# Peptides against a protein of PDB entry 6FRK, part 69

Target 1, 411 residues: chain A of PDB entry 6FRK
Amino acid sequence: NEEVLNAMLKEVCTALLEADVNIKLVKQLRENVKSAIDLEEMASGLNKRKMIQHAVFKELVKLVDPGVKAWTPTKGKQNVIMFVGLQGSGKTTTCSKLAYYYQRKGWKTCLICADTFRAGAFDQLKQNATKARIPFYGSYTEMDPVIIASEGVEKFKNENFEIIIVDTSGRHKQEDSLFEEMLQVANAIQPDNIVYVMDASIGQACEAQAKAFKDKVDVASVIVTKLDGHAKGGGALSAVAATKSPIIFIGTGEHIDDFEPFKTQPFISKLLGMGDIEGLIDKVNELKLDDNEALIEKLKHGQFTLRDMYEQFQNIMKMGPFSQILGMIPGFGTDFMSKGNEQESMARLKKLMTIMDSMNDQELDSTDGAKVFSKQPGRIQRVARGSGVSTRDVQELLTQYTKFAQMVKKM

## One batch from the design tools (peptide; made by RFdiffusion4, then SolubleMPNN)

Design b2_p13_1_s1 (from b2_p13_1, 7 letters changed)
Fold by OpenDDE base, seed 2:
Structure b2_p13_1_s1 (fold): chain B 411 residues (1-411), chain A 13 residues (1-13)
Amino acid sequence: as target 1 above (411 residues)
Amino acid sequence: LFELYENILKALE
């Protein structure tokens, strides 16, 4: 039994190391899991694999929980949020994502560019802010980040902004000059929250970087970036351990919408390759598909029409990038949809929807749409002509529909 | 796409 435990723990430890979890954390987890598993209970015929998986899951959840409540902005107050992090961490992009997140939630949000070190930093921020329609402040001439940050914060405080995000300079390496500059900015603007932005793709370097920032500035929150499909996110555990600060958001891509609140359980589930069913449910629920109840009711009755499929394709298109959705599905590795495949998948959905746009109500609302087309093959030709596709493309759609309708009848 | 849709449906159950 101890040999089986040790073998399984070795596999888990290997997988965690391959997920860029820090070696020290993996060792601690192994010890904690060994201490949490009663070998006598394992002898009682319980599924040893499930027990070990549960113990590993529980210990990973503890590693992501710093035991500190995340800072949250106060509605109707002026909340100053300072961003810190290395160059290339995605800090500037993350400032825009966070600003856009709060703006979409009805907060009066603005951005300040206090990065005077990087040429074109203000232009980049301005471009991102303008695209998102977020008010911004910065200077092309002022070289002191303290002055820019102070003036920008004062300006937006006077204009009664609720969320004031300050982007600071980054460096390629941990430099004392960077930390001194960050401390000067922090002292001048007195931020309500300091957010450390960390790139998950740096792997084992996450701990050392996160610690260096925490030792110099009062980091209160962490945002982990580049948690798109290739980064298993093990660096997030290292960030929490080093900063003793909660992860508040994650960046899951390059788009401004590729940003989500951090959830511990889904994240650990994804890290273990279990998928994120909860995040999928939440995303589906966030779509406020008023028609979800009606659809669920139809599905419960084994009714599925081409119109119902069309509506579901619209819903899937509203959920955002397919890679994020697929990455939430258990057993679908994030590698399955490279960025190129997302556009292709969206183009496929749009093509299918365009075919269905050429169908009539009798065809769309039939509970056996495939049978309607099989009885009158002239309908396939009409739809093909109307949508500018081949008769084969229409037949492929009907074949997919038939497969879906058969699954719904089995639910 | 089919597998995605199946998994979404399963998540909605």
Scores: peptide ipSAE 0.018, ipTM 0.431, DockQ to the pose 0.056
Fold by OpenDDE base, seed 1:
Structure b2_p13_1_s1 (fold): chain B 411 residues (1-411), chain A 13 residues (1-13)
Amino acid sequence: as target 1 above (411 residues)
Amino acid sequence: LFELYENILKALE
């Protein structure tokens, strides 16, 4: 029984190391799991695999809990949030994602670019902020990040902003000068929260980097990025252990909506390859698929229009990378869809939507859209000209629609 | 819904 336990724990430890969990944490976890498993219960014929999985799950949950309550912004107050992290961590993108998240919740949110080190940092932030309709501040001429941060914070405080996000410089190798700059900015603006942004894909380097930041700056929150990639998120455990700060959000892709509040249970379930059924359900529910009740009701009546197909394509595009959705389903590995096939599929969807944007309401809302076009071939030529595609491309769309409508009629 | 999305993907392939 002890040999079987040791063999199974070796497999779990290997899987955790492959998930970028720090070797020291894996060792500690192994010892804690061994102490938590009752060998007598294992002898009684209980599913040994389930017991070990449960013990591992409990110990991983403890590792992501720093025992400190996450900071939350106060409604009606001015909350200054300073972002810190290395270049390439996704810090600037994450600032925009967090700003957009709070804006969608009805917070008066703004962005400040205090990154003077990276050429084009302000242009990138301005582009992201403008696309999301978020107010922003920065300078093309001021080189002191303390001045930019101070002026920006003062401006947005005077304008009664509730969420003031400050993006700072990230450096690759100039640790001392980066930390001095971060301390000067932090002292000048006196942030209510300092968020460390960490790239999950850096693996075993997560501990040392997170510790270096915590030793110099009062990190109070962690955001983990690039959890859509090959990174299984084991580096998140190292960040929590080193910073003693909670993970507040995760970045799950490149889109501004690929950002979610951190949930311990789904995260650990995904890390163990159990899938994220709860996150899938939440993501499906966040899509306000209330329009799917109307769709499901139409589907129950065997009705499916070109508009219904268009709305489904919009929903697929809102869900983000389909690889992430599949990665939430138990038994579908993260590698099931190569990134290349996904971009091509999204480009195909966008092309189909562009064709449908050239259709009229009579064509879109017909229960037999293909028959409307077959009766009046001049409609195909109009739509083809309007969308800049061939008549063949429109016929291919109608053929696909007909296949879907036939499947719906069989449901 | 998932079956619908799988069918959509298969029809796009």
Scores: peptide ipSAE 0.017, ipTM 0.476, DockQ to the pose 0.034
Fold by OpenDDE base, seed 4:
Structure b2_p13_1_s1 (fold): chain B 411 residues (1-411), chain A 13 residues (1-13)
Amino acid sequence: as target 1 above (411 residues)
Amino acid sequence: LFELYENILKALE
C-alpha cells in the first residue's frame, strides 16, 4: 500500500513539476498528502486513486489560500490600486482589464500611466483605455512617475472616481532602481491595494520574482496573467507562497474581457486536468445561450448524459475563443489543447460530435452512458464503424464523458 | 527536461 501510494504521489509530483509548481511546494505537498492519508483507510478497499486525488486537491487548495482575506474595493469610496510587476508580465494590459471589469460592474473607474521608462507606455494605455471608454491620465513630458501618479490620483479623487488604477514602470530584470521607484510611488499615493502582476509562463522563476517584489513592496494581491488554455498554472502557487497574498484575478488571453475573478476550486481542478465545470457554466451563462438554464439545472442535480455533453459541445462551438473553453472541459487536458491551433481543436470537437451522432438515444440519454457501453462492447464497435473512427477514439470519448459525469456528480 | 524532472523527483524522495 505504501509502494502504491508512493508511485501515485510520484506521478502527481511529476505532473505538478511539469505544471511549473515550485519544487519546494511539491515536496511539502507530498509530505502533507502522506500525512493526511490514512493507510488503514486505503487498505479497507476505498478507491485509492480517489482518496489520493482528494488529498492532493485539498492540499493544493491550501497552497493557494494564503489565509488572508482578499482586499475588496469599497463602494462610494476612492480606492487606489497600484500595479507592480515586470515588463512583459501583462501588467499594463491587466490594468485595463481590471478597470474594464469594475466599469462593467458600474464602478466609476480610471487609469493612470505612471510608466515613464517605457517609450510608448502611455500611448498603449491610452489606446486600451480609449477602446474600453475608460478615463485615463498620463504625461508625455513628465519623467517622474511620482509626480504623474500623485497628480493623476489627486485629479481622479477630486472627480469622485471609485477605482483609481495606477500602472507603474516595469523592468526586464529586478533592479533596485525599480523597487525604489515603486516605493516612492506607493508612499506618495498611499494605495489601498498593491497588486503584483505575474506572468504564469515564467515557470520556476515565479517564486523568486514574487518574493523579490514582496520583500521590497507590500504586495497585498496577486493577478496571474497568460493563463491561456495551455498555460501552466503552477506559478500561481509559487506567487501565493512567496507573497502570502491571495490571487484576486486571472488573465486568460489578450482581449480586455479575457479576465476573471480567481476561483480556487476551478483553478485547482484545471491544474489537475479535472476541468473547470464552474468556469464553463459561468461562461455559458455570460453568453446567454438558449437552453443554458436547463443544462445548468441538470448539472446541479448531478445528471449528465452524453446528450448533455453533445449540447455542451454545440454551445462551445458557438463560443470563442475555442481554446479557452476546451480547457474547461474535464478530460480535455493540456494534451488535447497543446498540439492544435484553434482550427485543429475545432476539428477534434467536431470529430467527437460525429462520434456521438452515431450513438442511439438509449446511449445518449443514459444517466450512465459509459456503463451502457461497458456492458455491451459491441456498441463501441457499432459507433466506431458508424462514425468512421477507431474503437479507441470512442473509448477516449467515453473516458472523457466519464470524467465529466463524475465531476458533475460531485457538485 | 524529463531527465531533470526525474532527478528532481529522486532528490525529493
Scores: peptide ipSAE 0.006, ipTM 0.295, DockQ to the pose 0.010
Fold by OpenDDE base, seed 5:
Structure b2_p13_1_s1 (fold): chain B 411 residues (1-411), chain A 13 residues (1-13)
Amino acid sequence: as target 1 above (411 residues)
Amino acid sequence: LFELYENILKALE
C-alpha cells in the first residue's frame, strides 16, 4: 500500500513539476498528502486513486489560498489601484483589461499612465483606453511618474471616478531604482490596492520575482497573465506562496475580454488536467443554454437543422474565445488552439454564419437541409451570390452540417 | 452539447 501511494505521488509530483510548480511546494505537497492519507483507511477497500486525488486537490487548494480575503472596490467610493510588475509581464494590457472589466459592471473607471521610462507607454495605454472608451491620463512632457500619478489621481478623484488604475514603469530586471520609484508613487497616491502582475510563462522564476516585489511594496493582490494554452499555471502557486496575497484575476489571452476573476477550484482542476467543470457549468448557465429546452428536445429526438447549427454558432460566439472554452473541457489540452488559430476559427465561424444569413426559412428549418440543396442546385448558387462566397464554400458548409446532423442522430 | 461543440470546433480547424 505504501509503495502504491509513493508511485501515485511520484506521478502527481512529476505532473506538478511539468506544470512549473516550484520544487519546494511540490515537496511540501507530497509530505502533506502522505500525512493526510491514513494507510489503514486505504486498506479497508476505499478507492485509493480517488482518495489520493482528493487529498492532492485539497492540498493544492490550500497552497492557492493565502488565508487573506481579496480586496474588493467599494461602490460609490474612489478606489485607487496601483499596478506593479516587470516589463513584459502584461501589466499595461492588464490595467486596460481590469478597467474594462469594471466599466462593463457599471463602475466609473479610468486609467493613468505613470510609465515615463518606456518610450510609447502612454501611446499604448491611450490606444487601449480609447478602443475600450475608458478615460485616461498621462503626459508626453512630464518625466516624473510621481507628478503624473498624483495629478491624474487628483483629476479623476475630482471627477468622481470610482476605479482609478495607475500603471507604473516596468523594467526587464529588478532594479533598486524601479522599486524606489514604485515606493515614491505609492506614497504619493496612497493606493487602496497594489496589484502585482506576473507572467505565468516565467516558470520557476515566479517565486523569486514575486518575493522581490512583496519585500519592497505592499502587494495586496496578484494578477497572473499569459494563462493561455502554454502556461500551465504552476507559477501562480509560487506567486501566492511568496506574496501571501490572493490571485484576483487571470489573463487568458491578448483580447481585452480575455480576463476573468480567479476561481480556486476551477484553477486547481485545470492544473491537474481535470478541466474547469465549474467554470464550464457557470458559463453554460450564464449563456442560458439550458433555456433552449426546444433545442435540447430536438437534439434528443435526433433533429438538427441549419437554423439549429446557426444558433449553436451564436452560442459559441457568446461563450467567448475558443481557447477558453476548450480549456474548460476535460481532456482538452491547453495547447489545443494556438492564439492565431482562434481568430481564424472565429473568422471561419462568422463566414459560415454569413452564408446561412443568405438562406431562406425553408432551407434553414428543413430536417434535411442537405437534401433540399441537393434537389435544387440553384439554391446553392443563390446562397453563394447572396453571401459573396463560392458555390464550393456553400457545399463545404452543407457537408459540415451533414456531419453534425449525423452525429446528433447518433446521440 | 459539449461533444457537439467539440465537433464544431474540430470541423472549423
Scores: peptide ipSAE 0.016, ipTM 0.441, DockQ to the pose 0.032

Design b2_p13_1_s2 (from b2_p13_1, 10 letters changed)
Fold by OpenDDE base, seed 4:
Structure b2_p13_1_s2 (fold): chain B 411 residues (1-411), chain A 13 residues (1-13)
Amino acid sequence: as target 1 above (411 residues)
Amino acid sequence: DLKLFENILKALA
């Protein structure tokens, strides 16, 4: 039993290391899991795999919990949020994403570019802010980030902004000059929150990087970026461990809306390849798809029509990039997350919807849509001609629908 | 509910 446990823990540890989880954290997790597993309960014929999975999940949840409450902005107050992080971490993009997130929630939000080191930093921020209709401040002539940050914060305080985001200079390396600049900016503007932005793709370097920032500035929050890539997010655990600060948001893509509040359970579930079922629910709920309840009730009754499938495809398209949605589903491998497959997958969905747009209400609303078409093959030819596709394409759609309807009946 | 969406997406794959 101990050998089996050790073998399974070795596989889990290997998978966590391959997910960019820091080796020290993996060792600690292994010890904690061993201590949490009752070997006597494992001997009693309980599902050893489920028990180990639950223990691993529980210990990963603890590793991402710093034991401190995340800072939250106060409504009707001026909240100054300073961003810190290396160049290429996605810091500037994340400032815009956070600003847009709060703006969409009805907060009076603005952006300040205090990055004087990077040529075109202000132009980039201005472009992003303008596209999102977010007020911004910066200078083309002022070279002191302290002056820009102070003036910008004062301006937006006087204009009663509630969320004032300050983007600072990022450098390619941890330099003492960068940390001094960050401290000077922080001292001048007195931020309510300091957000460290970390790239998840840097893997094992996450701990050392996060620690270097925390040792120099009072990082109170972490945002992890580039979780849409090959990074399995193990670096997030390293960031929490090093900063002792909660992850507040994650960046899940290149778009300004590819940004979500961090949720521990969904994140760990995704890290373990269990899928982000809760994140799908949340994203569906954020879309205020009023028709979800009616669909859920139909599905509970084992009813699934071509219209119900069409509505699901519309929902998928509304949820944003198809790659992100697929990456939230358990059992979709990393290959489905490739950018090349996204456009093709969206084109396929759009093609299927175009075929269904050529169907009539009797065909769409039939509880046995496949049987309607099988009884009258002339319907397939009509739909094919109407949608500009082959009869084979319509038959493939009906085959997919039949597979879905069979799954719904088994649920 | 979510198993269905999961299964729908699995069958679209």
Scores: peptide ipSAE 0.009, ipTM 0.447, DockQ to the pose 0.073
Fold by OpenDDE base, seed 3:
Structure b2_p13_1_s2 (fold): chain B 411 residues (1-411), chain A 13 residues (1-13)
Amino acid sequence: as target 1 above (411 residues)
Amino acid sequence: DLKLFENILKALA
């Protein structure tokens, strides 16, 4: 039994190392899991695999909990949020995402560009801010980030902004001069929260990077970016361990809406390839798909039309990147998260919707849409011509619809 | 509900 436990723990440890979890954390987790597993309970015929998975899950949940309550902005106050992180971490994009997140929640939000080091930093921030209709401040002429940050914070405080986000310079390397600049900015503006932005794709470098920032500036929050890519998210554990600061948000893509509050359970489930059923439910609930009740009722009656399928494709498209949604489903995690598959999957959905846009109401609202087309093959040719696709593409859509309608009838 | 959505997504994949 101990040999079997050790073999299974070795596989789990290998998988965690392959997920960019730091070797020290993996060793600690292995010891904690061994200590949490009663070998006598393992002898009683319980599913040893399930028990080990549950123990691993519990220990990973503890690793993402720094034991510190996340800072939250106070409504009706002026909250200054300073962003720090390396160049290419997604810091500037994340500033815009956070600003947009709070703006959509009815906060008076603004952005300050205190990045004087990177040519075009202010233009990039201005472009993002303008697109999101977020007020912004910066300078084309002032080279001191302390002056820009101070003036911008003062301006937006005087204008009664509630969320004041300050983007700072990022460098390509951890340099003492970067940390000195960040300290000078922090001392001048006295931020209520310092957010460290970390790229999850840097893998095993996450610990050393996160530690270097925490050792120099009072990081109080972490945002992890690029969790839509090949990054398995193990670096997030390293960031929490090194900073002793909670992850407050995650960046899940390139779009301004590809930003969500961090949730421990869904994140660990995703890291283990268990899927994120809770995050999928929450994302469905956030879409206020009031129209889903009528659809759910039809589905309960075994009714599924081409229109119902079209509405589901619209809902999937509203949920954001298809890869993120698929990555929330158990068993679709690792291979479907490739950026190439997302665009292809979305293009496929759009193609299917374009075919359905060429259908008439009789075809769309038929409880047996495939039979309507099979009885009158001229409909397939009409739809194919109307949508600019082959008759084969229409037949493939009808085949997919038939598979769905059969699944619905079995539910 | 979620299971249906999962099955739909599985069949689209």
Scores: peptide ipSAE 0.010, ipTM 0.471, DockQ to the pose 0.075
Fold by OpenDDE base, seed 1:
Structure b2_p13_1_s2 (fold): chain B 411 residues (1-411), chain A 13 residues (1-13)
Amino acid sequence: as target 1 above (411 residues)
Amino acid sequence: DLKLFENILKALA
C-alpha cells in the first residue's frame, strides 16, 4: 500500500512539476499528502485514487490560499489601484481588462499611464481604453511617472471616479531603479491596492520574481496572466507562496473580456485536469444564453431541434477560443489545447452549420429531426448536395443530433 | 444548460 501510494504520489509530483509548480512546493505537498492520507482507510478497499486526488486537491487549495482576505474596492469611494510587474507580464493589457471588468459592473473606471520608460506605452493604453470606452490619462511630454500618476489620480478623484487604475513602468530585469520608481509612485498616489501582474508562462521563475517584487513593494494582490497558453498555472502557486497575497483575477486570453475573478476550486480542478465546470457555466451565462427563454423552456420539456443545435454551435463559436472551452470540460485535458485542434474543431462546427444551412424549416424545427430524415432519405441527398458534402457527413450530423436530443430528454 | 454544452462538446470531440 505504501509503495502504491509512493508511486501515485510520484506521478502527481511529476505532473505538478510539468505544470510549473515550484519544486519546493511539490515536495511540501507530497509530505502533506502523505500525512493527510490515512493508510488504514486505504486498506479498507476504498478507491485509493480518489483519496489521493482529494488529498492532493485539498493541499493545492491550501497552497493558493495566502490566509489573507483579498482587497475589494468600495462602492462610492475612490479606489486607487496601482499595477506593478515586469515588462511583457501583460500588465498594461490587464489594467484595461480590470477597468473593463469594473465598468461592466457599473463602476466609474479610468486608466492612468505612468509608463514613461516604454516608447508607445501611452498610445497602447489609449488604444485599449478608447476601444473599451474607458477614460484615460497620460502624457507625451512628461517623463516623470510620479508627476503623471499624481496628476492623473488627482484629476480622476476630482471627477469622482471610483476605480482609478495606474499602470507603471515595467523593466526587463529586476532593477533597483524600477523598484525605486515604483516606491516613489506608490508614495505619491497612496494606492488602496498594489497589484502584481505575473506571466504564468515564466514557469519556475515565478517564485523568484514574485519574491523580488514583494520584498521591495507592498504587493497586496496578484493577477496571473497568459493562462490560455501552455502555462499550466503552477506559477500561480509560487506567486501566492512568495507574495503571501491572494490571486484576485486571472487573464485567460488576449481579448479584453478574457479576464475572470480568481476562484480557487475551479483553478485547482483545471490544474489537475479535472476540468472547470464552474468557469464553463460562468462563461455560458455571460453569453446571455438565459435570454433564450424559448430554448430553456424547450430544454425543460426535453425538446431539442436541429435549429436549437445550430444556435448552440453559434453560441460555442461566440465563447471565444475553442481551446479554452475544451480545457474547461472534464476529460479534455491539455492535449486537446493544441492550436491545431482549435482550428480543426472550429472548422468542424462550421461544416456542421453549413450542412444545417441547407436544411429547410421543417427539418430544422422538427422535435425529431433524425426521424424526418430517416422517413425520407431523399432529404439527406438534397441537403448533401446543397451543402457540398457527402451523404455520410449529413448522416453523421444526424447521429450527433440524435445523441444530443437523447441527452436533453434525460436532463 | 452546462450539461448540454458538455455533451455538445463531448460529441464534437
Scores: peptide ipSAE 0.011, ipTM 0.487, DockQ to the pose 0.075
Fold by OpenDDE base, seed 5:
Structure b2_p13_1_s2 (fold): chain B 411 residues (1-411), chain A 13 residues (1-13)
Amino acid sequence: as target 1 above (411 residues)
Amino acid sequence: DLKLFENILKALA
């Protein structure tokens, strides 16, 4: 039993390291999981795998919870939010995403560009802000970020803005001059919240970078970006551990709406390759897809037809950017989220739907559609001819369907 | 339930 536990924990630890979870955190998690699992309870015939998964899940939830309540803006007040982070972290884009998020929630939101170091920083912010119809402030001539930030904050306070977001200079290196400038800006504007923006794709460097920021600037919130890229999000755990600050939002793409409030359970589920079941539920519920209740009911009964699969493909196509949906799905490697893969994935979905469009109601509505085709191979040839595909393409679809239907029956 | 949708998309991958 202990050998089996150790083997399973080794696999989990390997997967967490491959997800960019810091080696110290993985070691700590392994020890905590071992301490939380009663080997005597595992002897009682309980599903050892489920117990280990649950223990791992619980310990990961603890690692993303700093035990500190996230800052939230106060309605009817001027809330100054200062953004800090390295150049290339997605900080400027994230400022715009956060501004847009609050604007869509009915907050009077504005943006200030206090990045005087990067050529075109103000133009980039202005472009993003203008597209989102967000008021902005900055200068083409003023080089002191303290002056720009102070003037911009004063202006927008006087205009009764509720959310005042200040973008600061990011540098490529942890330069003392950058931190001094950030401190000067922070002292001048007295932000209600300091948000550290971190790129998840920096992997094991997340801890050291997050710590360096926290040691110099009073980081109160973390936003993790590029969780749509190769980063499995393990670096986010390192950021929380280093900053002792909650993750408040995540960036899940390049679009201004590729931004969501951080949810612990979905994030950990995704990190473990268990899927963002909750976020997918939430997204599915947000779409008010009335057909979901009928699907959920069928799934509860272990029923899944080719028609049910077709309807789900239609729903996926209606949900908007396929990248967002894929990002919610367990073990779609973030490699699937590349722009090239979205179009290819959509084309593949459309191809599968076109194959199913050539099926009859008996085939579509059968609780064992694959068996219907296996009993009468002439159906495969008919569907292949009708959809303009190979018999192999139809067989591949049926093989996929069978895997799904078997999973549904086990749910 | 949603693991299915997730697994559907995985298999479409």
Scores: peptide ipSAE 0.011, ipTM 0.471, DockQ to the pose 0.112; fails the geometry check

